# Designs tried in a protein design run: peptides against a protein of PDB entry 3VA4. Part 111

Target 1, 107 residues: chain A of PDB entry 3VA4
Amino acid sequence: EPIGQLRLFSGTHGPERDFPLYLGKNVVGRSPDCSVALPFPSISKQHAVIEISAWNKAPILQDCGSLNGTQIVKPPRVLPPGVSHRLRDQELILFADFPCQYHRLDV

## One batch from the design tools (peptide; made by RFdiffusion4, then SolubleMPNN)

Design b2_p27_4_s3 (from b2_p27_4, 15 letters changed)
Fold by OpenDDE base, seed 5:
Structure b2_p27_4_s3 (fold): chain B 107 residues (1-107), chain A 27 residues (1-27)
Amino acid sequence: as target 1 above (107 residues)
Amino acid sequence: MEEEKRRIEEIRRKEAELIEEQERLEA
């Protein structure tokens, strides 16, 4: 069962999509093998990673040296590659120019 | 340049909307 969710908001690319997040490393990227597959040209094949160590702990987000970057919306911040960012529930994230939101699921 | 400017503006608008939404959820 998923313990988290990453929501990709609707846009010119299409409708909203929800991606389940599990224990371990959830890779965000353009490659179809990624846990969070975002098949868009501006997304790197392996763009970022959301690591969840336990159901009761905040996930850690890291940019993987992506071309177009990973940003936190509030407060605005570009994540340096490889630097750990602890995600807050309902936190808004930009992967390149794609707005997303992390949500913690109750299990 | 015109297309790029438009795209940047769209992103900034979306970011502003999302920030506002998050602030409402936090209140």
Scores: peptide ipSAE 0.023, ipTM 0.486, DockQ to the pose 0.032
Fold by OpenDDE base, seed 4:
Structure b2_p27_4_s3 (fold): chain B 107 residues (1-107), chain A 27 residues (1-27)
Amino acid sequence: as target 1 above (107 residues)
Amino acid sequence: MEEEKRRIEEIRRKEAELIEEQERLEA
């Protein structure tokens, strides 16, 4: 069962997509091997990571030194590479220019 | 300082776009 969900909002790239998030590392990136594969040129091959542990189901988001960055929207903040950010339910995230939202699932 | 300010403003614009898109999807 997925522990969370990352929603990519619709845009010029296409329709909305929902990515399940599981225990462990959920890599966000352009590489097709990423669990959250965002096949867009502005996304780094390995852009960021969302890690979820069994004892703490709140995800930790880290930018992996991406070219175009990872940003928390409210309050606005650019995430420095490797700095841990605890995601809150319904939190809005920008991976490069792509708006996403984290949703915690009831499990 | 100016670069940071510009980046924050960009994020805020994206926030507005995201909220608008969210509302559109929920309607």
Scores: peptide ipSAE 0.024, ipTM 0.516, DockQ to the pose 0.028
Fold by OpenDDE base, seed 2:
Parts: C-alpha cells; sequence; structure tokens
Structure b2_p27_4_s3 (fold): chain B 107 residues (1-107), chain A 27 residues (1-27)
C-alpha cells in the first residue's frame, strides 16, 4: 500500500498524473523502470530519488546529478546533487521544469 | 551572484505558475 503520492500537475505535456510512493527508494526519471516515470526529454534517466524509510518519517529527496536539476519551490532552492532534503507534506518540487507536489497519504 | 539571482527569479515564477495551476484544478 502506498504511503505517499507524487502529483505531476497538468501542462503542455498532458493531464495530471498521480504516482504512488512506497517504502524504500522511489526513483524519479525518464527511464520506464523508474517508480515515478516521467517520459520527457528534459528529465534524466535517473533524475532524483525519494526515499521513505518509515511511514511516520518525512521522505528524503535527492537529486542524482540530473542535467536540468531538482528544485524546491518555496523557499526557492536548487538542490545540489546528493544532498538530502526532507520533504514536507504538500511541498512543491520542480524536476527540470515539470511542477510536482508531494502528498502524505493517510494510512 | 547574478547567476543565482536569475535562478531564484525563475523558481519564483514557477511557484506562481504552480499556485495558479492548483487553483484551476480545484475550481
Amino acid sequence: as target 1 above (107 residues)
Amino acid sequence: MEEEKRRIEEIRRKEAELIEEQERLEA
């Protein structure tokens, strides 16, 4: 059962999509093998990772040395590769230029 | 410093776009 959700907002690329997040590593990337597969050219094959160690702990977001970066929207910040960022519920994220939102699920 | 400033401004623009998109989806 998923314990989190990553929402990709609608845009020129298409409609909104919700990706379930599970315990362990949830890889965000262009590769279809990624837990969060974003099949867009500006997304790196393995762009970032959202790691959830426990249901009651905040997920950890890391950029994996992506070409076009991973950014926190508020406060504005580009994440250096490999640096851990604890996600807050409802936090807004940019993978390259694709706007997303993390949401903690009630389980 | 100038490069960082430009990056921050771009992110703030994306923030505004995100808020607008969320409001549109909720309407």
Scores: peptide ipSAE 0.020, ipTM 0.487, DockQ to the pose 0.027
Fold by OpenDDE base, seed 1:
Structure b2_p27_4_s3 (fold): chain B 107 residues (1-107), chain A 27 residues (1-27)
Amino acid sequence: as target 1 above (107 residues)
Amino acid sequence: MEEEKRRIEEIRRKEAELIEEQERLEA
């Protein structure tokens, strides 16, 4: 069962989409086999990773050396590649120019 | 440094857009 969710907000790309997140590594990227597949040219094939080690621990977000970056909205921060960022519930994230939100699910 | 500045500005812009959108959804 999913332990988290990543919401991609609606935009010119199309409607809002929700991606389930599971224990382990959830890769965010343009490749279709990514856990969070964002089929947009500005997204790297393997853009970032959200790793969930346990249901009671905050996920870790890392940029994978993406071309157009991974950023936290509040407080504003560009994530250096490979640097761990602990995600807070309801945290807003930019993958390239695509606004997303992490949500912890009750399990 | 210039790229980072640009990215921060982009983030702030997106934050504002999201806040406005949220307010519209709640209205």
Scores: peptide ipSAE 0.030, ipTM 0.510, DockQ to the pose 0.027

Design b2_p27_4_s4 (from b2_p27_4, 17 letters changed)
Fold by OpenDDE base, seed 3:
Structure b2_p27_4_s4 (fold): chain B 107 residues (1-107), chain A 27 residues (1-27)
Amino acid sequence: as target 1 above (107 residues)
Amino acid sequence: SAAEAARIAEERRRAEEEIRRQEALEA
């Protein structure tokens, strides 16, 4: 079962969407076979990865060398490609210019 | 919700402005 969730907020692209996150690597990208498929031109085919090693460990977010970047909103910063960022519950993330939020699920 | 999205959008705007400000200062 999912142990996390990534929410894509609603916008001009459409309504809010929630993506379940599982143990292992959850790839964020434009490719339809990604765990978190964001079918938008500004998203790289393989944009980023959220890796969850255990239910009681903070997930690790890494940008995969995306064209338009991955950013943390608070505090504001761009994630360098391949650098690990531990996600906090309710963390706000920009994939390119798409605002998302990570949520830890009770499992 | 739409209201939540609007709030996040505004927060994003402020964050992006701050990032640009920081980049300008560091350049």
Scores: peptide ipSAE 0.051, ipTM 0.592, DockQ to the pose 0.040
Fold by OpenDDE base, seed 5:
Structure b2_p27_4_s4 (fold): chain B 107 residues (1-107), chain A 27 residues (1-27)
Amino acid sequence: as target 1 above (107 residues)
Amino acid sequence: SAAEAARIAEERRRAEEEIRRQEALEA
């Protein structure tokens, strides 16, 4: 069962989408093989990874050396490639210019 | 770079506006 969720807000790209996040590595990227597939040109094939080690631990977000970057919105922070960022519940993230929100699910 | 920073700042601004719109619709 999913233990987290990544919400892609609606925009010019289309409607809102919710992606389930599971234990282990959840790859965010343009590749259709990604757990969080964002089929947009500005997203790298393997853009970032959200790794969840346990249901009761904060997920770790890492940029994978993406072309257009990964940023935290509040407080503003550009994530250097490979640097671990612990996600807070309800945290707002930019993959390239696509606004997303992480949500911890109750399990 | 400064140009990159400006780009990111603008992207953030747009994202924040979109988030506010989403929150308003959801509330």
Scores: peptide ipSAE 0.037, ipTM 0.572, DockQ to the pose 0.030
Fold by OpenDDE base, seed 4:
Structure b2_p27_4_s4 (fold): chain B 107 residues (1-107), chain A 27 residues (1-27)
Amino acid sequence: as target 1 above (107 residues)
Amino acid sequence: SAAEAARIAEERRRAEEEIRRQEALEA
């Protein structure tokens, strides 16, 4: 059962897409093997990771040394590679220039 | 909703501008 959801907003790339997030590591990247596969050239093969622990369902986001970066919108901040950021419900994230939103599911 | 989408878009715009401004100051 998914614990969270990552929404990719619609844009020039195409329509909105929702990705389920599960316990453990949810890799965000261009690689098709990623849990959150974003098949766009500006996204690194392994761009970022959203990790959810069993004891704490609040996700931890880390940039994996991506080329075009990972940014938090509120407050505006570029995430240095490997630095942990605890995601809040409804938080807005930029992977490169792709806007996404984390949603915590009521489970 | 349309209003929600507009708020998100504006928030994104402000964030991007702030990031660019910070990068410009650092470079």
Scores: peptide ipSAE 0.031, ipTM 0.554, DockQ to the pose 0.041
Fold by OpenDDE base, seed 2:
Structure b2_p27_4_s4 (fold): chain B 107 residues (1-107), chain A 27 residues (1-27)
Amino acid sequence: as target 1 above (107 residues)
Amino acid sequence: SAAEAARIAEERRRAEEEIRRQEALEA
């Protein structure tokens, strides 16, 4: 079962969408086979990865060398490709210009 | 909630502005 969730906020692209996150690697990207499939041209085929090693550990977010980047909203910062970022509960993330939010699920 | 959405929108706006500044500086 899912351990976390990534929410894509509503926008001009459409309504809000929620993506379950599981143990292991959850790829964020434009490719339809990604765990978090964001079918938008500004998203790289394999844009980023959220890796969850255990239910009681914060996930690790890494940009995969995406064209339009991955950014943390608060405090603002661009994630260099391949650099591990420990996600906090309720953390706000931009994949390209798409605002998302990670939260832990009660499991 | 609406209040939460408003807060998130504002945080996003500020973040995007800061990101743009950073990109301009590093370019």
Scores: peptide ipSAE 0.039, ipTM 0.571, DockQ to the pose 0.044

Design b2_p27_5_s1 (from b2_p27_5, 21 letters changed)
Fold by OpenDDE base, seed 5:
Structure b2_p27_5_s1 (fold): chain B 107 residues (1-107), chain A 27 residues (1-27)
Amino acid sequence: as target 1 above (107 residues)
Amino acid sequence: MEEEERRRRLEENRREDARRAEEERAA
């Protein structure tokens, strides 16, 4: 059962998509092997990782040295590669130019 | 993440992006 969700907002790429997040590492990337597969040219093969250590702890987001970056929207912050960022509930994230939102699920 | 690993991944991403762009142009 997922303990979090990453929402990809609708845009020029298509409709909104929701990705379940589980305990452990949830890789975000263009590769279809990623837990959060974003099959778009501006997304790196392995773009970022959302690591969830426990259901009652904030997930950790790290950029994996992506070409087009990972950033938090509010407050604005570009994430340096490999630097841990604790995700807040309802946090807005940009993977390259794709806006997403994390939210915690009640489990 | 170590700086060397970061650099390597960045280079790999650039190469793959270039390859993909070429493939898309050829398709």
Scores: peptide ipSAE 0.202, ipTM 0.707, DockQ to the pose 0.366
Fold by OpenDDE base, seed 3:
Structure b2_p27_5_s1 (fold): chain B 107 residues (1-107), chain A 27 residues (1-27)
Amino acid sequence: as target 1 above (107 residues)
Amino acid sequence: MEEEERRRRLEENRREDARRAEEERAA
């Protein structure tokens, strides 16, 4: 069962999309086999990873050395590759120029 | 988030996108 969600907001690319997040590593990237598949040319094949160790623990976000970067929106912060960032519920993230939001699910 | 801050961040990323997106597609 999913224990989190990543929402991709609507934009020029198309409508809003929701991606389920599970225990373990959830890879964000352009590759179609990623847990969070973002099929856009500005997204790296393996762009970032969201690791969830338990439903009651905050997920860890890491950029994987993407070309166009990963950022926290507020407060503004560019994530250096491989540096762990603990996600808060409802946190806003930019993968390249694509705004997303993390949501914790209560299951 | 402020809407203006969001717009600024999106525009900044888009300016770098054109060249880097082509390089990423070729790799």
Scores: peptide ipSAE 0.058, ipTM 0.571, DockQ to the pose 0.051
Fold by OpenDDE base, seed 2:
Structure b2_p27_5_s1 (fold): chain B 107 residues (1-107), chain A 27 residues (1-27)
Amino acid sequence: as target 1 above (107 residues)
Amino acid sequence: MEEEERRRRLEENRREDARRAEEERAA
């Protein structure tokens, strides 16, 4: 049962896609083995990780030392590699140039 | 306001990515 969702907004790459997020580490990256697979050349093979320790706790987002970075949109900031960012519900995230949104599911 | 910020940041990132996208693919 998914605890959260990461939405990739529609764009030049194609239509919107929703990725379920589960307890533990949800790796975001270009590698097809990633839980959140973003098969785009500007995405690092292992770009970032969304870690969910419990269903009632905010997920932690960390950039994995990606080449093109991970950013929070509002308030705008680039995430330094390995620094934990607590995701708020409806948080807007840029993985490289791909806008995404975290959504907490009611479970 | 949120959408404007999203758009601005997206544009900034696209400029960076255009230069490094092929380098990233190879890494």
Scores: peptide ipSAE 0.099, ipTM 0.629, DockQ to the pose 0.051; fails the geometry check
Fold by OpenDDE base, seed 4:
Structure b2_p27_5_s1 (fold): chain B 107 residues (1-107), chain A 27 residues (1-27)
Amino acid sequence: as target 1 above (107 residues)
Amino acid sequence: MEEEERRRRLEENRREDARRAEEERAA
């Protein structure tokens, strides 16, 4: 049962896609085995991780030392590698050039 | 994304990913 969702907005790459987020580590990356698979050249194989704990359903986002970075949009800032960022519901994220949005599911 | 930029980023990412994988294996 997913407890969160990451939405990749539509763009030149194709249509919008929604990725379910589960308890534990949800890896964002170009590798096909990632929970959030973004098969784009500018995305690192293991780009970032969204970790969700059972006791705190607010996800923690960390960049994994990606080449093109991970950013939050508001307030705008680049996430240093390995630094924890607590995601807020409806938060906008950039993985490289790809805009995404986190959505907390009501479960 | 222009093809030149796409190719460049792919190549750079492959190098970066290889570096990181090596670091992870060594740790």
Scores: peptide ipSAE 0.225, ipTM 0.684, DockQ to the pose 0.046

Design b2_p27_5_s2 (from b2_p27_5, 19 letters changed)
Fold by OpenDDE base, seed 3:
Order: sequence, then C-alpha cells, then structure tokens
Structure b2_p27_5_s2 (fold): chain B 107 residues (1-107), chain A 27 residues (1-27)
Amino acid sequence: as target 1 above (107 residues)
Amino acid sequence: MEEERRQQELEERREEDARRREEEERE
C-alpha cells in the first residue's frame, strides 16, 4: 500500500503524473528502474531519494549528487548532496527544472 | 492521519534544533 505520492506537474514534457511512494527508499531519477522514473535529460540517472521509514514519520528527501540539483520551493533552498530534508505534506520540490509536489496519503 | 502530521512537525523541529546547535558550535 502506498503511503505517499509524488506529483509531477504538467508541462512541456506532457501531462501530470502521480507516483506512489512506499516504505523504504523511493529513488527519483532518469533510469527506468527508479521508483519515480523521470525520463528527462536534465534528470540524473539516480537524482534523489525519498526514504519513508514509517507511516507516521516524515519522509526524508536527499539529493544523490545530481548534476542539476534538487531544491525546495518554499522557502527556497538548494539541497546539498546527502543532506537530509524532512518533507512536509504538500511540499513543492524542484528536481532540476521539474516542479513536483509531495502528498501524504491518509492511511 | 493527524498522528503522522504531529510526527512530521516534531522531526522537523529536531532537525532545525540540530542545525542551530552546529552553527552555534562553529561561532
């Protein structure tokens, strides 16, 4: 059962897409083996990771040393590689130039 | 759930407090 969701907003790349997030590591990247597969040239093969340790804990977002970075939108903050960031519900994230939103599911 | 929200807020506060302590130690 998914515990969270990552929404990729619609844009020049195509329509909105929703990715389920599960317990453990959810890798965000260009590689098709990623839990959140973003098949775009500006996304690193393994760009970032969203780790969910428990249903009642905040997911942890980390950049994996991506070329084009991971950023929190509000307040604006670039995530240094390997630095943990606790995701809040409805938080807006930029993977490279792709805007996404984390949603906690009511489980 | 409400419990998950409370846990998230608590974890964020702990992370903020940790960063503040690291900054204070470097001054």
Scores: peptide ipSAE 0.018, ipTM 0.439, DockQ to the pose 0.023
Fold by OpenDDE base, seed 1:
Order: C-alpha cells, then sequence, then structure tokens
Structure b2_p27_5_s2 (fold): chain B 107 residues (1-107), chain A 27 residues (1-27)
C-alpha cells in the first residue's frame, strides 16, 4: 500500500488528482510511465523524483534538470537540479507552474 | 520536530553549497 500521497490541485488543467507514493523512487514527469504522471507540456518527461527510503523518514525531492523547474512554496525557493530536499508533511510544491502537496499517509 | 529541523538545516546547507558551485561555474 502507499505510504505517501502527492496531490495535484485542481486548475485550468482539470480536476484534483491524488497520486500514491511508495517506497523507493517515485518519478514525477510527463511520461505516462512515471509514478506521478503529469501529462502537461510544461512538465519534463522526467521532471523530478520523490524518493522514500522508509515510512518513518521524510521523502527526498530532487529536480531532475527539468526545463521549467521545481519550487518549494514556503519558504519560496527554486530547487537546484539534483539537490536533495526533504519533504515535510503537507508541504506545497510547484512542478513548473502546477501546485502540488505532499501528504504522509498514516499506515 | 527536532529531526525535521536537523534535516531542514542539512538541506539548506546543501542548497547553499549547490548554489555556490553554480555561481563559481558561471564565473
Amino acid sequence: as target 1 above (107 residues)
Amino acid sequence: MEEERRQQELEERREEDARRREEEERE
């Protein structure tokens, strides 16, 4: 079962979507085979990765050298490619211009 | 909370180091 969730908020692209996150690497990208498939032109084929090493550890977010970047909302900052960012529960993320939220599941 | 803070501090340091490297590469 999933131990985390990435929520894509509703917007011009359509309704809200929730993506399950599992142990290991969860790739965020435009490619349909991504764990978190965001089929939007501004999203890179492999945009970012959320790696979860254990249920009791904060996931690691890395931008994969995306064209339009990955940003943390609070405090606002752009993530340099390949730099590890530990996700906090309920943390807000921008993949390109798409707002998302990480949620730790209670399992 | 303490572990999260430590992780955040470590992350901030990594980001600062990465930014510095990128700046040095552009010089």
Scores: peptide ipSAE 0.016, ipTM 0.441, DockQ to the pose 0.038
Fold by OpenDDE base, seed 5:
Structure b2_p27_5_s2 (fold): chain B 107 residues (1-107), chain A 27 residues (1-27)
Amino acid sequence: as target 1 above (107 residues)
Amino acid sequence: MEEERRQQELEERREEDARRREEEERE
């Protein structure tokens, strides 16, 4: 069962998409093998990772040295590669220029 | 489920506080 969700908002790329997040590493990237596959040219093959260590802990987001970066929206901050960021529920994230939102699921 | 939800919310708040402190140390 998923314990989190990453929502990709609708845009020029198409409609909204929801990706389930599980315990362990959830890789965000352009590669179809990624847990969160974002098949867009501006997304790196392995762009970022959302790691969930336990059902009762906040996920950790890290940029994987992406070309176009990973950003927190509020407050605005570019994540340096490999630096851990603890995600809040409903937190807004930019992978390159694609706006996403993390949501905790009740399980 | 309700107990687990309360525990999750409490832990998330603790992690949020820890995150904010970590960010302040990097500024």
Scores: peptide ipSAE 0.018, ipTM 0.446, DockQ to the pose 0.022
Fold by OpenDDE base, seed 2:
Structure b2_p27_5_s2 (fold): chain B 107 residues (1-107), chain A 27 residues (1-27)
Amino acid sequence: as target 1 above (107 residues)
Amino acid sequence: MEEERRQQELEERREEDARRREEEERE
């Protein structure tokens, strides 16, 4: 069962989509092999990773050296490649220009 | 300096759009 969710908000690219997040590494990227597949040209093949070590721990977000970057919206912050960021529930993330939101699921 | 300001404005607009979407989702 998923223990988290990444929501991609609706936009010019299409409707809103929810991606389940599981224990371990959830790769965000343009590659169809990614757990969170964002098939958009501005997204790197392996753009970022959301790692969940335990159900009772906050996920860790890292940019994988993406071309167009990964940003936290509140407070605004560009994530340097490989730097760990602890995700808060309902935290807003920009992968390139695509706004997303992390949501912790009650399991 | 102009390019930096323009980049900041773009980032601010992206953040505002994201905040608005968050608010719309909560309602």
Scores: peptide ipSAE 0.022, ipTM 0.481, DockQ to the pose 0.032; fails the geometry check

Design b2_p27_5_s3 (from b2_p27_5, 19 letters changed)
Fold by OpenDDE base, seed 5:
Structure b2_p27_5_s3 (fold): chain B 107 residues (1-107), chain A 27 residues (1-27)
Amino acid sequence: as target 1 above (107 residues)
Amino acid sequence: MEEERRKEELERRREEDEREALEEALR
């Protein structure tokens, strides 16, 4: 059962999409093998990872050395590759130029 | 040593991504 969600907002690419997040590593990337598959040219094959260690702990976001970067929107911050960022509920994230939002599910 | 290995892996991934982006732009 998913314990989190990553929402990709609607845009020029198409409609809004919701991706379930599970315990362990949830890879964000262009590769179809990613837990969060974002099939867009500006997204790296393995762009970032959201790691969830427990349902009651905040996920950790880490950029995987992506070309176009990973950013937190508020406050604005570029995530250096390999540096852990603890996600807050409702956190807004940019993977390259794609706005997303993390949401914690009540399980 | 683990941190250096992680850095090297990240740098390699960036280089691969840059190469792929260039190849895609040239298609």
Scores: peptide ipSAE 0.241, ipTM 0.737, DockQ to the pose 0.904; fails the geometry check
Fold by OpenDDE base, seed 2:
Structure b2_p27_5_s3 (fold): chain B 107 residues (1-107), chain A 27 residues (1-27)
Amino acid sequence: as target 1 above (107 residues)
Amino acid sequence: MEEERRKEELERRREEDEREALEEALR
């Protein structure tokens, strides 16, 4: 069962989409084999990773050296490549210019 | 009882993780 969710908000690209997150590495990227596949030119093939070590632990977000970056929205901050960021529930993230939200599921 | 304990643990861990994440964000 999924233990988290990444929501891609609706925009010029299309409607809102929800991606389930599981234990282990959830790769965010343009490549179709990514767990969170964002098929947009501004997204790197392997853009970022959300790693979940346990159901009761906060996910760790890392940028993978993406071209257009990964940012936390509040407070605004660009994540340096490879630097671990612990995700809070309901945290807002920008992958390139695509706004997303992490949601921790009740499992 | 086990499910309730699991929910309580989840809530506690959420609060802890959110606090840690907030502290990290404020550095």
Scores: peptide ipSAE 0.036, ipTM 0.565, DockQ to the pose 0.019; fails the geometry check
Fold by OpenDDE base, seed 1:
Structure b2_p27_5_s3 (fold): chain B 107 residues (1-107), chain A 27 residues (1-27)
Amino acid sequence: as target 1 above (107 residues)
Amino acid sequence: MEEERRKEELERRREEDEREALEEALR
């Protein structure tokens, strides 16, 4: 069962979508085989990764050297490629210009 | 069930508030 969720907010691309997150690496990218598939031109094929090592540990977000970047919204921070960021529950993330939110699920 | 539903509703409202705040910040 999923232990986290990434919500893509609704926008010009369409309605809101929720992606389940599991233990291990959850790749965010334009490639359809990504765990979090964002089929948009501004998203890199492999844009970022959310790694969850355990249910009781904060997920680690890393940008994979994406073209249009990954940002934390509050406080504002551009993530350098390969630099680990611990996600807090309800953390707001920009993949390129697509706003998302991480949510920890109760398991 | 009721407590869980209340929690889910609270979470939903929180997510909506954060969305609105984000939309405002991105204008």
Scores: peptide ipSAE 0.024, ipTM 0.549, DockQ to the pose 0.020
Fold by OpenDDE base, seed 4:
Parts: C-alpha cells; sequence; structure tokens
Structure b2_p27_5_s3 (fold): chain B 107 residues (1-107), chain A 27 residues (1-27)
C-alpha cells in the first residue's frame, strides 16, 4: 500500500499524473525504471530520490546531482545535491521546470 | 455512470484548486 503520492500537474506534456510512493527509495527521473518516471528531456535519468522509512513516514527528498535541479516552491529553495529535505504534506516541488506536489496518504 | 461522473468532476475540481494554489505560489 502506498504511503504517499507525488502528483505531476497537468501541462504541455499532458494530463495530471499521480505516482504512488512506497517505503524505501522512490527514484524520480527520466529513466523508465524510476518509480516516478518523468519521461522529459529536461529531467535527468536519475534526477532525485524520495526516501520513506518505516520509522519516519515523512519523505526525505534529495537531488541526485541533476542537470536542471530540484527546487522547493514555497518558500523558494534550490536543493543542493545530496542534501536532505523533509517533505511536508502538500509540498510543491519543481523537478527541472515540472511542478509536482507531494501528498501524504492516510494509511 | 452518474456516480462515476460525479467522482470525476470532484477530482477535476480538486485538481483545479491545487493548480490554482500552485500558480499563486509561483507568482
Amino acid sequence: as target 1 above (107 residues)
Amino acid sequence: MEEERRKEELERRREEDEREALEEALR
């Protein structure tokens, strides 16, 4: 059962997409092998990782040294590679120029 | 059919509200 979801907002790429997030590492990237597959040229093959642990269900977001970066929208912050950011429910994130939102599921 | 349509409409409205919040945050 998913613990959270990452929503990719609708845009020029198409309709909204919801990606389930599970315990462990949820890789965000252009590679089709990623848990959160964002098949767009501006997204790195392995762009970022959202890690959820059993003892702390709040996800930890890290940029993986992506080309076009990972940013928190509000308050604005560019995430340095490898630096942990604890995601809050309803947090808005930019992977490159693609806006996403984390949603904690009630499980 | 009608219940499914109502669920889809509710989902659409939620998405619109979240999109508006995003647009406001990015402004």
Scores: peptide ipSAE 0.172, ipTM 0.655, DockQ to the pose 0.017

Design b2_p27_5_s4 (from b2_p27_5, 21 letters changed)
Fold by OpenDDE base, seed 5:
Formats: sequence, structure tokens, C-alpha cells
Structure b2_p27_5_s4 (fold): chain B 107 residues (1-107), chain A 27 residues (1-27)
Amino acid sequence: as target 1 above (107 residues)
Amino acid sequence: SAAEERQRELEENRRKDAEEAAKLAAA
């Protein structure tokens, strides 16, 4: 069962989408086999990864050396490739130019 | 109740986040 959720906000690309996040590695990328598949040209095939080690621990976000970057919105911060960022509940994230939000599921 | 108040706060926060996201997407 999903431990968290990544929301892609609505925009010019279309409506809002919610992606379930599971224990282990959840790859964010343009490739269709990614856990969080964002089929947009500005997204790298394997853009970033959200790793959840336990249901009661904050997920770790890492950029995978994406072309257009991964950014935290509050406070503004570009994530260097491979550097771990502990996600807070309700964290706002930019994958390239696509705003997303992580939230923990109450299970 | 406290639960109801919490729920209202969550809804307000979600609205604010959505508005911010919209601004970011427009940039």
C-alpha cells in the first residue's frame, strides 16, 4: 500500500495528477516505467528519486543529475545531484518547471 | 471541535499551496 503521495498540480499540461509513493525507491522521470511518470520533454528520463525507508520516516529526495533540475520551493533551493533532501509533509517541489507537492498518507 | 478546526486549516493550506503552484507554473 502507498505510504505517501506526490501531487502534480494542474497546469498547461493538463489536470492535477496524484501518484502513490511506496516503500523503497520511487523514481520520478519522463520514462514510462518510472513510479512517477511525468511524460514531458523538460523532465529527464530519470529525473529524481524519492526513497522511503519506513512509513514513519520522512522520505529522501535526490536529483539524479537532471537537465533542468529539482528545486525546493520553501525555502528556495536547487538540489545538487545526489544530495539527500529530507522531505517535509506538504513539501512543494519543482521538477524542472512542474510544481508538485509531497504529502504523507495517514494510514 | 478541534478536529474540525484542524480540517479547516488543512483545507486553507491546500488552497494556498495550489495558488502558489499556479504562480510558479505561470513563470
Scores: peptide ipSAE 0.217, ipTM 0.738, DockQ to the pose 0.021
Fold by OpenDDE base, seed 1:
Structure b2_p27_5_s4 (fold): chain B 107 residues (1-107), chain A 27 residues (1-27)
Amino acid sequence: as target 1 above (107 residues)
Amino acid sequence: SAAEERQRELEENRRKDAEEAAKLAAA
C-alpha cells in the first residue's frame, strides 16, 4: 500500500494528478515507466527520485541531474544534483516549472 | 458541516500553495 502521495497541481498542462509513493525509490520523470510519470518535454526522462525507507521516516528527495532542475518552494532552494533533501509533510516542490506537493498518508 | 468546512480549508490552502509555486516557477 502507498505510504505517501505526490500531487501535481492543475495548470496549463491539465487537471491535477495524484501519484502514490511506496517504499523504496519512486522515480520522477518523463519516461512512462517512472513511478511518477510527468510526460512533459521540460521534465527529464529520469528527473528526480523520492526514496522512502520506512513509513515513519521522512522521504528523501534527490535531483538526478535534471536539465531544468528541482526546487523547494518554502524556503526557496534549488536542489543540487544528488544532494539529499528530507521532505516535510505538505512540502511544495517544483520539478522544472511544474508545482507539486508531497504529503504523508495515514497508514 | 464541520467536515465540509475542513475540506474547503484544505482546498483553499492547496490553491494558495499552487499559486505560490506558480509564481516562483514564472520568476
Scores: peptide ipSAE 0.224, ipTM 0.737, DockQ to the pose 0.021
Fold by OpenDDE base, seed 4:
Structure b2_p27_5_s4 (fold): chain B 107 residues (1-107), chain A 27 residues (1-27)
Amino acid sequence: as target 1 above (107 residues)
Amino acid sequence: SAAEERQRELEENRRKDAEEAAKLAAA
């Protein structure tokens, strides 16, 4: 069962979409093989990864050296490639210019 | 009802979050 959810807000690309997040690595990227597939040119094939440990339901976000970056909104900061960021519930994330929100599922 | 109020709050918060994120993306 999913442990979390990543919401892609509606925008010029289309309507809102929700992606389930599971234990292990959830890759965010343009590649159709990604768990969170964002088929947009500004998204790298493997843009970022959200990893959820078997022992810790709080996910870790890492940028994978993406072209257009991964940013945390509050407080605003660009994530350096490979640097771990512990996601908080309801945290807002920018993958390139695409606003997303993580939320923990009640499980 | 309380459930309806909570849903309205969730929707409002989501709207505010989306708006904030969109502003930063457009900057």
Scores: peptide ipSAE 0.219, ipTM 0.730, DockQ to the pose 0.021
Fold by OpenDDE base, seed 2:
Structure b2_p27_5_s4 (fold): chain B 107 residues (1-107), chain A 27 residues (1-27)
Amino acid sequence: as target 1 above (107 residues)
Amino acid sequence: SAAEERQRELEENRRKDAEEAAKLAAA
């Protein structure tokens, strides 16, 4: 059962898409094998990871040394590779130039 | 009801976030 969700907002790439997030490591990347598969050239094959250790704990987001970076929108912050960022509910994230939103599911 | 008001607030927040995301995507 998913514990969280990552929403890719609609844009020139197409319609909105929702990706379930589970306990453990949820890899964000261009590779189709990723938990959050973003098949776009500006996304690295292994771009970032969202790790969820428990249903009642905030997920940890880390950039995996991506080419075009991972950023928090409010307040603005570029995530250095490998540095842990604790995600807040409803947090807006940029993977390269793709805006996404994390939200916790009530389970 | 309080539940309905909460739901409306959540929907409004989602709408605002979507609008902000659209602006970011267009930048």
Scores: peptide ipSAE 0.218, ipTM 0.736, DockQ to the pose 0.021

